# Peptides against a protein of PDB entry 6D0Y, part 139

Target 1, 225 residues: chain A of PDB entry 6D0Y
Amino acid sequence: ETEDHLESLICKVGEKSACSLESNLEGLAGVLEADLPNYKSKILRLLCTVARLLPEKLTIYTTLVGLLNARNYNFGGEFVEAMIRQLKESLKANNYNEAVYLVRFLSDLVNCHVIAAPSMVAMFENFVSVTQEEDVPQVRRDWYVYAFLSSLPWVGKELYEKKDAEMDRIFANTESYLKRRQKTHVPMLQVWTADKPHPQEEYLDCLWAQIQKLKKDRWQERHIL

## One batch from the design tools (peptide; made by RFdiffusion4, then SolubleMPNN)

Design b2_p22_6_s3 (from b2_p22_6, 11 letters changed)
Fold by OpenDDE base, seed 3:
Parts: structure tokens; sequence; C-alpha cells
Structure b2_p22_6_s3 (fold): chain B 225 residues (1-225), chain A 22 residues (1-22)
């Protein structure tokens, strides 16, 4: 394989083919593993780039990274580190949209056994703990709650399977905060297909309701794609 | 921006220990 060919393979994964997506990803993981000795840096950069710029392929690339991590654990670590650095950079640049996406991406990496579930739980505990900070803008508190809740579609099932008690505590704290926060009327977030239309609600309240429903449905999500 | 820095700091320690084998 050549460097240019690898770029093409990585960018095009998940596109229409005669083979299953799973088969294609496994094959690509094998190809990438074989070429790591020669093109590790390039492969790392490519994966980071497509992960960030192609949000519609989030689960494709998390799965690919999971497969690659199983083949080369060290490379998986380097990838996670790179994504964490990018998250930090996004926060520094006040790019909160990218930041929340990266949290979602990292969340899905838990499902792919790249990131440990306890670590993700701890991170979310830290996020929700921000709601208890005094003399800070509510937008800060709201963002962390949003980042937490909006990531649960990708990791809630796994976290509850392994850390149900801790997750319940986080949920209780979140609910408590949502009840006492100053509410503004912002358009609702619609991430999942609902059988019935939601009434007009504040965006975090709406998201909370969606997550509660998702939890009740045992984290079986209906995506709006 | 002070808020962004605080957000970064909050994530720093936790995100460095995310590997499954750690």
Amino acid sequence: as target 1 above (225 residues)
Amino acid sequence: DEESKRMEELLREELERVRERE
C-alpha cells in the first residue's frame, strides 16, 4: 500500500460496496495495521481528520479505531491522545460545537473498547459537578449538562450496564439542576424519531425528556437520519 | 478566555486516564 492509497481507503470506508460494512472495516483495519510501520503518522492524522470532519460517519470511524486498537494497542492510545488534544484545543478556541461532538466521539469509543467505561463515568461526573459551581455563568453549567446528555445515546447503555449506581447518581444530580436552573425558551433538540410530537419545551428540558425516554426504552435509539 | 481554560482544566486529568487497560 502507498500513502495516497491509504488516504483513499480511509476516506471512502462506509460507502456503498458489495461487501458488508463490517467486512470492509475489518479488511481496512488489517491493511492499516500492516502499514503502520511505514505510515503511522499519516494514518493517525488521516483518522483524526476524518473523525472530526465527517460526523455522519462517527460510528464507522469509532468502529474502525476499535478494530485497529485491538490489533495495535499503542496506536489506539495515540489516537485517543490526539482526540483528547483536539478536544482541549476546541475548548480553548471556544468551539463548543466541535467540543461536544468530540465528547460524543469519545463516548462511542467506549463501546468499541478503546476507552474504559469507568473513565467515561468519571468524566461525566466531573461534567455534572460543574452544575454545583457558584458564581459562574449558567451557560457554563448548561453546556456541561448538554455535553453529558447529548453523549448518552452513544454510551448510555454501556455505562449503565457497568456503572448503574454511579450513573443514577449523575442522573439525579442532573435532574436536580434542571429543576432549579433559570429556563429560557429555545428551540427543542430533535435527535431521535418520536412516535408523538414533543410539546414546546426548553432545550435542555427537551433533551432531558428524550434521554429519559431513551433510558426507559433500554437505550434502543431511533435515529433521525 | 477564562471559561474555556477552566473547561480545559476540568477535562485534562480525567481524559489522560481513559485507556481501557489503565
Scores: peptide ipSAE 0.034, ipTM 0.705, DockQ to the pose 0.017
Fold by OpenDDE base, seed 4:
Structure b2_p22_6_s3 (fold): chain B 225 residues (1-225), chain A 22 residues (1-22)
Amino acid sequence: as target 1 above (225 residues)
Amino acid sequence: DEESKRMEELLREELERVRERE
């Protein structure tokens, strides 16, 4: 495969096809694996780019990386390292939206067997432990809590199944922090209904409530038409 | 800034664990 062709294949995966998505991903993984000896750096860059720039295809690319990781563990590691580097760069650039997305992406890689569940739990333990740091901006504490909570829709089920006690501890620490942190009023958080407006909550409190509901629902999202 | 440095350090430490196998 040429570099241009590989780019096209990677960018277009998951689009309409006569074959199943799973079949297409497996096929693409095979193609990419075969071309790693010649185009590893390019493939790595491409995957990192599309993973970051096409959030609508998050599960597609995490799955693809999972397949590649199964074929070439070292490449999977290089990809994870690249994503972590990008996460660091995002934080340095104060691009917190990208940063939180990257954490979410990494979280979903647990489901794709690229990152071990215990490792992710340990990461989240460390994230939430930031809330206990002294002489740091609250934004740091808030971000790590947000990164943790906002990732749970993708990985919470898996983590609780394997590390329920540890997750409960993380939740307890999170709840404790949320109760003692300084809260700010955000007008955009007010949800209106036709009959009765919902009370406005701080963004982390809102997210916390959502995650608690999700946990209660056995980590299955409910869709309202 | 110092905040970014602290975050970077934390993430660097996390990288060492993400590839652990179950």
Scores: peptide ipSAE 0.033, ipTM 0.697, DockQ to the pose 0.017
Fold by OpenDDE base, seed 5:
Structure b2_p22_6_s3 (fold): chain B 225 residues (1-225), chain A 22 residues (1-22)
Amino acid sequence: as target 1 above (225 residues)
Amino acid sequence: DEESKRMEELLREELERVRERE
């Protein structure tokens, strides 16, 4: 297969097909594996690119990487390394939205057996430990808490199944921080009624409440139909 | 950017150990 064909296959995976998504992903993984001897670098670059540019296909590409990792463990490792490098670059460039997305992507790779659950727990422990740092801006503390909480929809179930005690500790530390942090009162966070201003919940508090509900629901997302 | 540097330092050690060793 030509390089152009590989690009097309990678970009179009998950689109409407007569076959199941799982079947298509397995098929694509097979095609990519077969071409790794000749096009490893190209495939690696393509996967990294689409993973970053198509957030709507996050679970599709994490699954694909999981399948590839199962077929070629070394390639899976190279992919993870590439994504880590990209995360570092995003942070250097102050692209925090991209950075948090990459954390979510890495989180979902746990479900795909590319990243070990204990390693992800350790990473989140380190994230939440930032809240205990002295002489740092609150925005730094908030970002790591946000990165942690915003990733839990993708990996919370798996982490609690394997490391419930450690996760509970992380949650306790997070809750403690949220209670003591300074809240920014922005006018946009206030619902103005004619006679009584109703303050909207701060974004981290709101996210925390959502995650608590998700946890209570055993990490089952209620699809609002 | 000091914030970026600190974030990078924090992530560097942890992210190098994330691979599932099956």
Scores: peptide ipSAE 0.033, ipTM 0.706, DockQ to the pose 0.017
Fold by OpenDDE base, seed 1:
Structure b2_p22_6_s3 (fold): chain B 225 residues (1-225), chain A 22 residues (1-22)
Amino acid sequence: as target 1 above (225 residues)
Amino acid sequence: DEESKRMEELLREELERVRERE
């Protein structure tokens, strides 16, 4: 395959087709594997690019990477390393939206058997441990909690199935932090009625409540968070 | 930004151990 053709295939995967998505992904994985000897760097770059720029196709590309990892473990590793580098770069650039998305992407790679569940748990333990740091801005603490909680819809089920005790400890620490953190109520987030002003629920508290509900429902997502 | 750098350092060691087959 030519480089241009590979780009087209990677970018268009998941679009309307007569074949199932699974079939298309298997086919694409086969094509990409065959071309790795000649176009590894190009394919790696393309996958990293589309993974970042097309968040609506997150599960498509994590699945594709999972298939590629099964075929070529080294390539899977290189991809993970590239995504880790990108996460670091996003943090350096103060692009926290991209950073949290990348954490979510890495989280879904656990479901695709690219990243080990225990490793992800350890990462989240590290995240939540930031809440215990002294002499740091609350925004730092809040971000790591947000990154953790916002990723759980993609990986919470798997992590609790394999590391329930550790996850419970993380949850306990998270809850403790949320209870003691300073809450900011922005006037624009207040719903004003004639007789009863009602502040919008704080975003982390809201997210926490949603995650608690998801956990209680045994991680069966019944609504889009 | 110093906070971004600290976040990067915090993630560095943990993210390097994420591979399933290791």
Scores: peptide ipSAE 0.034, ipTM 0.706, DockQ to the pose 0.017

Design b2_p22_6_s4 (from b2_p22_6, 13 letters changed)
Fold by OpenDDE base, seed 4:
Structure b2_p22_6_s4 (fold): chain B 225 residues (1-225), chain A 22 residues (1-22)
Amino acid sequence: as target 1 above (225 residues)
Amino acid sequence: DKESAEIEALLQERLAERKARE
């Protein structure tokens, strides 16, 4: 297959088809695997690109990567490395929106068995540890907490199942930080239900409350955060 | 190989679960 054809296949996966999404993903994974010897770099770049630029297809591409990783572990690793590099670059560029999405993407890769739970825990530990760094502006510290908390809907269940003690520590540190930080009262989209109106709160406090509820509900999501 | 197959199966299960939720 040509590079252009691969691009088309990758970009269009998950779109309306006569076949099931599962079948299409498996098929695509097979095609990509077969073409890795010839187009590894291109495929890697394409996957990174769509993963980054098509957030609406997050779970599609994480699943695709998961399938591909199962077929070619090395490629899966390279993909993760590329995504992490991109995350670092985004952070350096202060592109927080892209960065947080990448964290979420990586988080969902845990569910796809591409990233090990301990590795993700370590990442979150690193994020939350930034809150202890006095040389870092609070805005950035807040972002790391936000990135952590906002990713938990994707991976919290898995992480608590496998690394509950470590996660509890991270939560404790997060809670401690949230209590001592200067509140900015920045509005954020809240999970709202008609039966349980949510009071207006500072965005991180609000998110924290939502995550606490999610945790209490054993990570069974009723609403998307 | 076996592990890979199991992973794929788990991923398929995940996909199926997602479909069921939609």
Scores: peptide ipSAE 0.034, ipTM 0.624, DockQ to the pose 0.030
Fold by OpenDDE base, seed 3:
Structure b2_p22_6_s4 (fold): chain B 225 residues (1-225), chain A 22 residues (1-22)
Amino acid sequence: as target 1 above (225 residues)
Amino acid sequence: DKESAEIEALLQERLAERKARE
């Protein structure tokens, strides 16, 4: 297939079709796998692009990557590496909105059996550990906590099922930080445009409360964060 | 491979669950 055709297929997946989404994703995964020998770089780039730029299709593309990873494990690994590179670049560029979305995307890849739960736990440990570092601006520390907490709706259940002790430690550290941090309005964290259940609370405190409730509810979502 | 097939099956289940939520 031509590069243009591949682009069209990847971009249009999940749109209205006579076939089921499952069938379309399986079919696309097969097509992409078959074309990897000739168009690996292009396919990799396209997947990274749509994963980054089409947040409304997050679960579609994580699932696609999951299917593709099952077919070609090496390619799945390369994709994850590329996404991690993008995350690092976003952080360096202080593009926190893109960065947090990438963390969420990576989080959902755990559910798609692309990223191992321990690896995601390690990432979150690294994020929360920033709160303990001296000479790091609070705004940056807050972001790492935000990135962690805001990703838990996607992966919290899986991580607690497999790494409960480690997650508890991360939560304890997070709670400790939230108690001792200066509570100020941070515009860069105000990514939420939807109604919040606790608008009277400081943003991170509000998010923390929501996550605590989610955890208490065994990660069964009543409200999408 | 058997392992790949199992993973695909799990992913298909996930897709089915998502469809049911739509």
Scores: peptide ipSAE 0.033, ipTM 0.621, DockQ to the pose 0.031
Fold by OpenDDE base, seed 5:
Structure b2_p22_6_s4 (fold): chain B 225 residues (1-225), chain A 22 residues (1-22)
Amino acid sequence: as target 1 above (225 residues)
Amino acid sequence: DKESAEIEALLQERLAERKARE
């Protein structure tokens, strides 16, 4: 395989094909594994790039990484490390949109057996702990809460199955913060199907209500968050 | 291996969910 060919394969996975998505992902994982000795750095960069720039294919690439991690555990670890570095860089640059997406991506990697549930819980504990720090702007504190809550649709079920007590503590701390924070009442556009129009709420309060409902529904989504 | 099988099962579940939404 050439570098250009690998790029094409990685970028086009999940598109229309004569083969099933399952077979394509398994096949691609095999190809990438075989080419790691020659193109490890390139493959790593490509996977990080598509994971960051193609949010519409989030579940495709998390699954691909999961398959690859199962084949080569060391490479999977290097990929996660690279993604964490990217997350840190995004946060340093105040690129919150990229950062939140990376958190969601990492969250779904838990389902793909790439990241252990306890590790993700620890990450979320760290996020929510920022709300208790002094000399941190509320906008940043709000972002960490947002990053946590908005990632739960991808990983909440798994985390509560394995770490329910720890998750409850995180939820309690989150709720406490939401009650005491200053409300901004920023308008939010959301796709929602309901019999009655929802009153306009502050975006974090709205998200909190949605996540609580999701939790109550045993993490079965009935609407797009 | 066991882990790969679990991931494949997850993939099947996700695909089934996607089809159900279409």
Scores: peptide ipSAE 0.032, ipTM 0.637, DockQ to the pose 0.029
Fold by OpenDDE base, seed 2:
Structure b2_p22_6_s4 (fold): chain B 225 residues (1-225), chain A 22 residues (1-22)
Amino acid sequence: as target 1 above (225 residues)
Amino acid sequence: DKESAEIEALLQERLAERKARE
């Protein structure tokens, strides 16, 4: 396979095909694995790029990486390292939108058996611990909480199945922070009745409530958060 | 590798679940 062809294959995976998505992903994983000896760096870069720039295909690419990781564990590790580097870069650049997406991506990699549950728990512990730092602006503290909570739809089930006690601790710390933080009015994505104005809840409080409900529902999604 | 095979199986299961939801 040529580099250009690999790029095309990676970018187009998940699109309409005569074959199933599963077969396409397996096929692509096989192709990429076979080409790693010659194009590892390129493949790594491509996967990082599409993972970052195509959020609509998050679960497709996490699954692909999962398949690749199963075939080549070292490559999976290198990919995770690259993604973590990208996350750090995004945070340094105050690109919170990209950063939160990367956290979600990493979260779903737990489901794909690329990242161990304890490692993800540790990451979230680190995020929530920022709320305890006095010299950090609230906007940044809020972001870490948001990053944590907004990632739970992707990984909450897995983490609670394996690390329930640790997760409960993180939740307790999060709840404590939410109670004491200064609230800010933020537009909500919740659909309101057009005929009657509804008061908007603070976005983190709203998210917290949604996550609590999700948790109560045993992490079975009933609606898009 | 046995572990890799198990992981692949789990991933296939996940893919199947996704397909079923679509």
Scores: peptide ipSAE 0.033, ipTM 0.621, DockQ to the pose 0.030

Design b2_p22_7_s1 (from b2_p22_7, 13 letters changed)
Fold by OpenDDE base, seed 1:
Formats: sequence, C-alpha cells, structure tokens
Structure b2_p22_7_s1 (fold): chain B 225 residues (1-225), chain A 22 residues (1-22)
Amino acid sequence: as target 1 above (225 residues)
Amino acid sequence: MEREEKMLEEFRRLIEEARRKA
C-alpha cells in the first residue's frame, strides 16, 4: 500500500460497508501488518492522529490497535508508548480536554487487551492520590477525579472484574474527597455530556452520582451520560 | 508536571512489565 492509500484506509474504517465492521477491521489489521516493514512510522503516526482527532471512532481504533497488537506485539507496545507520550504533551500544554480523552482511549485499550487491567488500576490510584496533595488548586484535584470517573464507562467493568478490592479503595478515596471538597463549578470539566440531568448538583457530584448508578447497574449503560 | 511525568512513567513501566510477562 502507498502511504496515501494507507491514510485513506485508516481514516475510512468503520464507514458503511457490505462487510461487518469486525471483518473490515481484521482485514485492515492484516494490511497494516504487512506494510509495517516499510511504513511502520507512517502507520504509527496515522493511528495516533486518527485516535486523537476522531473521538467518534474511539472504539473502532482501539479495536484496530488491539488486532494489530495481536499480530505485531511490539508495534502495539510502540503505539501505547506514543499515546502516553501524547498524553504527557497534552498535560504539558494544559489541553485538558485532549488529556481526558486520551485517558479514556487508554482505558478502552484495556478492553482490547493492549493494556493490562492492573496497570490501569494503578494509574487511577495515582490519579486519585492527587486529591491528597496540599497547597494546590482544587481544580487540579477535581480534574484527576474527573479523568478517573469519566473513563469508567469504558473500563469500569473490566477493572472491577480483575481488581475489585483495589477499585473499591479508589472509590472510597474518591467519595471521601468529594465529601470534603468545596462545591465549585469548573467549566473545564464539562466535557462529559451536553445534558444536564441534575442542574441542582455540582458537576463532579453529578458525575459521581451517574457513575455510582452505573456501578450499581453492573456497568451496563441504560442511559446517556 | 514533575508528578504527572512520574505518574505517566510509572504507568508506562507497569504496562511494559505486564506486556513482557504476557
């Protein structure tokens, strides 16, 4: 495949087709694997780009990466490394919307067997530990809690299945923080949904309530968050 | 950013370790 053709294939995956999405992804994974010897860097960059720029195709690209990881394990590792590097850059640039999305993307990679559940749990433990920092703006503490909570719709089920005790501790710490924090409106956290089902509640408290419900529903979404 | 970098490095390390064992 030419570089231009690869770009087209990667960008258009998941669009209307006579074949199933699964078959298309498998086919694309095969094509990309075959071209890695010649176009690894290009493919890596393309995948990172579409992962970041096309959030509506999050699960498509995480699945694709999962398939590629199964075919070429080293490439899967390189992709994860690239995405973590991008997360670092987004945080450095104070691009919190991109950062939280990348956390969500990485979270979904757990479902695709690219990232181990215990690794993700440890990361979330670190996120929630930020709430214990002193002499920092509450918005910082709130953001890490938000990044954690907002990722759970994608990975909460898997994490509780694998690390329920650890997740319970994280939840307890989160709840404790939410009880003691000042209730303030933080616009940067309003990236979860356009809906305001509980306008009387502070945004993070509202999200917490939604996640608690999701947890009680055994991580089966029955409503639009 | 120092803490963030440390957190992400730990995350990367854990991922890599898990991947190596898999």
Scores: peptide ipSAE 0.709, ipTM 0.962, DockQ to the pose 0.910
Fold by OpenDDE base, seed 3:
Structure b2_p22_7_s1 (fold): chain B 225 residues (1-225), chain A 22 residues (1-22)
Amino acid sequence: as target 1 above (225 residues)
Amino acid sequence: MEREEKMLEEFRRLIEEARRKA
C-alpha cells in the first residue's frame, strides 16, 4: 500500500460498506500491520490525527488500535504514548474540551486491551484527588471530576469488574466533593435516554445522577441516537 | 501544569509496566 492509500483507508473506515464494520476493521488492521515496516511513522501520525479530530469515530479508532496492538504490540504502545503526549499538550494549552475527549479515548482503549484497567483507575484516583486541593479555583476541581465521570460510560464496566473496591473509593470521594461544592447552573448535553425525566439539576449533579443510574444498570448504556 | 505532568507521567509509567508484564 502507498501512503496516500493508507490515509484514505484510515480516514474512511467506518463509512458505509458492503461488509461489517468488524470485518473492515480487521482487514484494515492487517493492511496497516503489513505496512508498518515501511510506513510506521506515517500510520502513527494518521491514527493520532483521526483519533483527535474525528470524535464521532472514537470507538472505531480505539477498536482499530486494539486490533493493531494485538498484531504489533510495540506499535500499540507507541500510539498510547503519543496520545498521552497529546493530552499533556492539550492541558498545557488549556484546551480542556480536547483534553476531556482524549481522556475518554484513552478510557475506551482499556476495553480494547491496550491500556490496563488498574492504570486507568490510578489515573482517575489522581483526577479525583484534585478535589482536595486547597486555594484553587473550583473550576479546576470540577473539570477533573467531569473528566472522570464523563469517561465512565466508556470504561466504567471494565473498571468495576477489575477494581471494584478502588472504584467505590473514588465514587465516595466524588460524592463527598459534589455535596460540598458551590452549585452553579450550567447546561449539559444529554447522551443517554431515561425512562423518567429528571428535574433541573446542576451540570455535575446531573452527570453524577446519570452515572449512578448507569452503574445501577450494570453499565448498560441507552444512547440517544 | 506540574501536577498534570506528574499525573500523566505516572499514568504512562503504569501503562508501560502493565504492557511489559503482559
Scores: peptide ipSAE 0.709, ipTM 0.962, DockQ to the pose 0.914
Fold by OpenDDE base, seed 5:
Structure b2_p22_7_s1 (fold): chain B 225 residues (1-225), chain A 22 residues (1-22)
Amino acid sequence: as target 1 above (225 residues)
Amino acid sequence: MEREEKMLEEFRRLIEEARRKA
């Protein structure tokens, strides 16, 4: 495949086709594997780019990377390294929306057998430990909690299956932080119920409630978070 | 960014170690 054609294939994967998505991804993985000897750097850059710029295709590209990782293990490792570098750059540039998305992307790579569950648990332990930092803005602490919680729809089930005790500790620390933090109320992100007298819940409290429900439901998604 | 870099480096290291063992 030419470089231009590779770009087209990578960007258009998951679009309407007569074949199943799984079949298309397997086919593309084969094409990309075959072209790695000649276009590894280009393919790596393309995959990183589309992973960042097309969040609507998150699971498509994580699956693709999982397939590529199975075909070429070293390439899978290089991709992960590239994504972690990108996460570092995003944080450095204060691009927190991109950063949180990249955390979700990396989280879903656990399901694709690219990243080990214990590694991700350790990362989340570090994230939640930020809540214990002194002399830092609450927005920093809130962001790391948000990054953790908002990633759980993609990886919570797998992490609890393999590291339930560690995850419970992380949850306990998260809950403790949420109880003691100062609340910022944004109407559009608040939960309003008339059936019970309760104070307004701000965005992190809302997310926490949703994740708790998801956990209670054994990580079977009933609502789009 | 010092702590972030440390966290990400640890994450990378753990991933690599796990990948080598797999």
Scores: peptide ipSAE 0.709, ipTM 0.962, DockQ to the pose 0.888
Fold by OpenDDE base, seed 2:
Formats: sequence, C-alpha cells, structure tokens
Structure b2_p22_7_s1 (fold): chain B 225 residues (1-225), chain A 22 residues (1-22)
Amino acid sequence: as target 1 above (225 residues)
Amino acid sequence: MEREEKMLEEFRRLIEEARRKA
C-alpha cells in the first residue's frame, strides 16, 4: 500500500461497509502488518494521530492496535510508548482534556491485551496518590481523580477482575478524598445517558456516583452516550 | 511535571516488564 492509501484506510476504518467491523479491522491489521517493514514510522504516526483526533473511534483504534499487537508485538509496544509520550506532552502543555482522553485510550488498550491490567492499576494508584500531595491546588488533585474515574467505564471490569484488592484500596482512597475536599457547585458530569434527570452536583461527586452505580451494575453500561 | 514524568516512566516500565513476561 502507498502511504496515502494507508492514511485513507486508517482514517476510514469503522465507517459503513458491507463487511463487519471486526472483519474490516482484521483486514486492515493484515495490511498494516505487511507494510510495517516499509512504513512502520508512518503507520505509527498515523495511528497516534487518529487516536487523538477521532475520539469517537476510540474503541475502533484500540481494537486495531490490539490486533496489530498480536501480529507484531514490538509494534504494539512502540505504539504504547508513543501514546505515553503524547500523554506526557499533553500534561506538559496543560492540555488536560487531551490528557484525560489519552488515559482513557490507554485504559481501553488493557481490554485489547496491549497493556497489562496490573500496570494500569499501578498507574491509577499513582494518580490517586496525588490527592495526598500537600500545598498544591485542589484542581490538580481533582484532575487525577477525574482521570481515574472517567477511565473506569472502559477498563473497570478488567481491573477488578485482575486486581480487585488494589482497586478497592484505590476506591477507598478516592472516596476519602472526595469526602474531605472542598466542594463547589458545577455542572453535572454525565458519563452515561440517564433516564432520570439529576440535581446539580459537584462534578466529581456526580462522576463518583455514576462510577459507583456502574460498579454495582458489574461494570455493564446500560446507557452509553 | 517531575512527578508526572516519574509516574509515566513507571507506567512505561511496568508495561514493558509485563510485555516481556508475556
């Protein structure tokens, strides 16, 4: 495949087709694998770009990377490294919206067998540990909790299946922080579609409640935005 | 950013370690 064609294929995957999404992804993974010897860097950059620019296709691209990882294990590792570097850059640039999305993306890579669950748990332990920092703005503490909680819809099930004790500890620490933090009235953070309107709550409290409900529902989403 | 870098480096390391063992 030419570089331009590869770009087209990568960008358009998941769009309307006569074939199933799974079939298309498998096919694309095969195409990309075959072209890695010649276009590894290009493919890597393309995947990183679309992963960042097309959040609506998060699960499509994580799945694709998972398939590629199965075909070319080293490439999967390189992709993860690239995404972590991007996360670092996002944080450095104070682009927290991108950063939290990247955390979600990395989280979903756990489901795709690219990132080990224990690794992600450890990362979240570090995130929540930020709440213990002193003499820092609460917004910093809040963001890391938000990044953790907002990623759980994608990976909470897997993490609890593999590291339930550690996850419980993280949850306990999170709950403790949420109880003692200064609260403000902000628009509700709606992660899932709900049939019942809710009163205005502090956004982290709202998210926490939603995550608690999701956990109670065994991480099965009823309403996806 | 120092802490963030440390966290991410640890994350990367853990991922790599797990990948090597797999």
Scores: peptide ipSAE 0.708, ipTM 0.962, DockQ to the pose 0.914

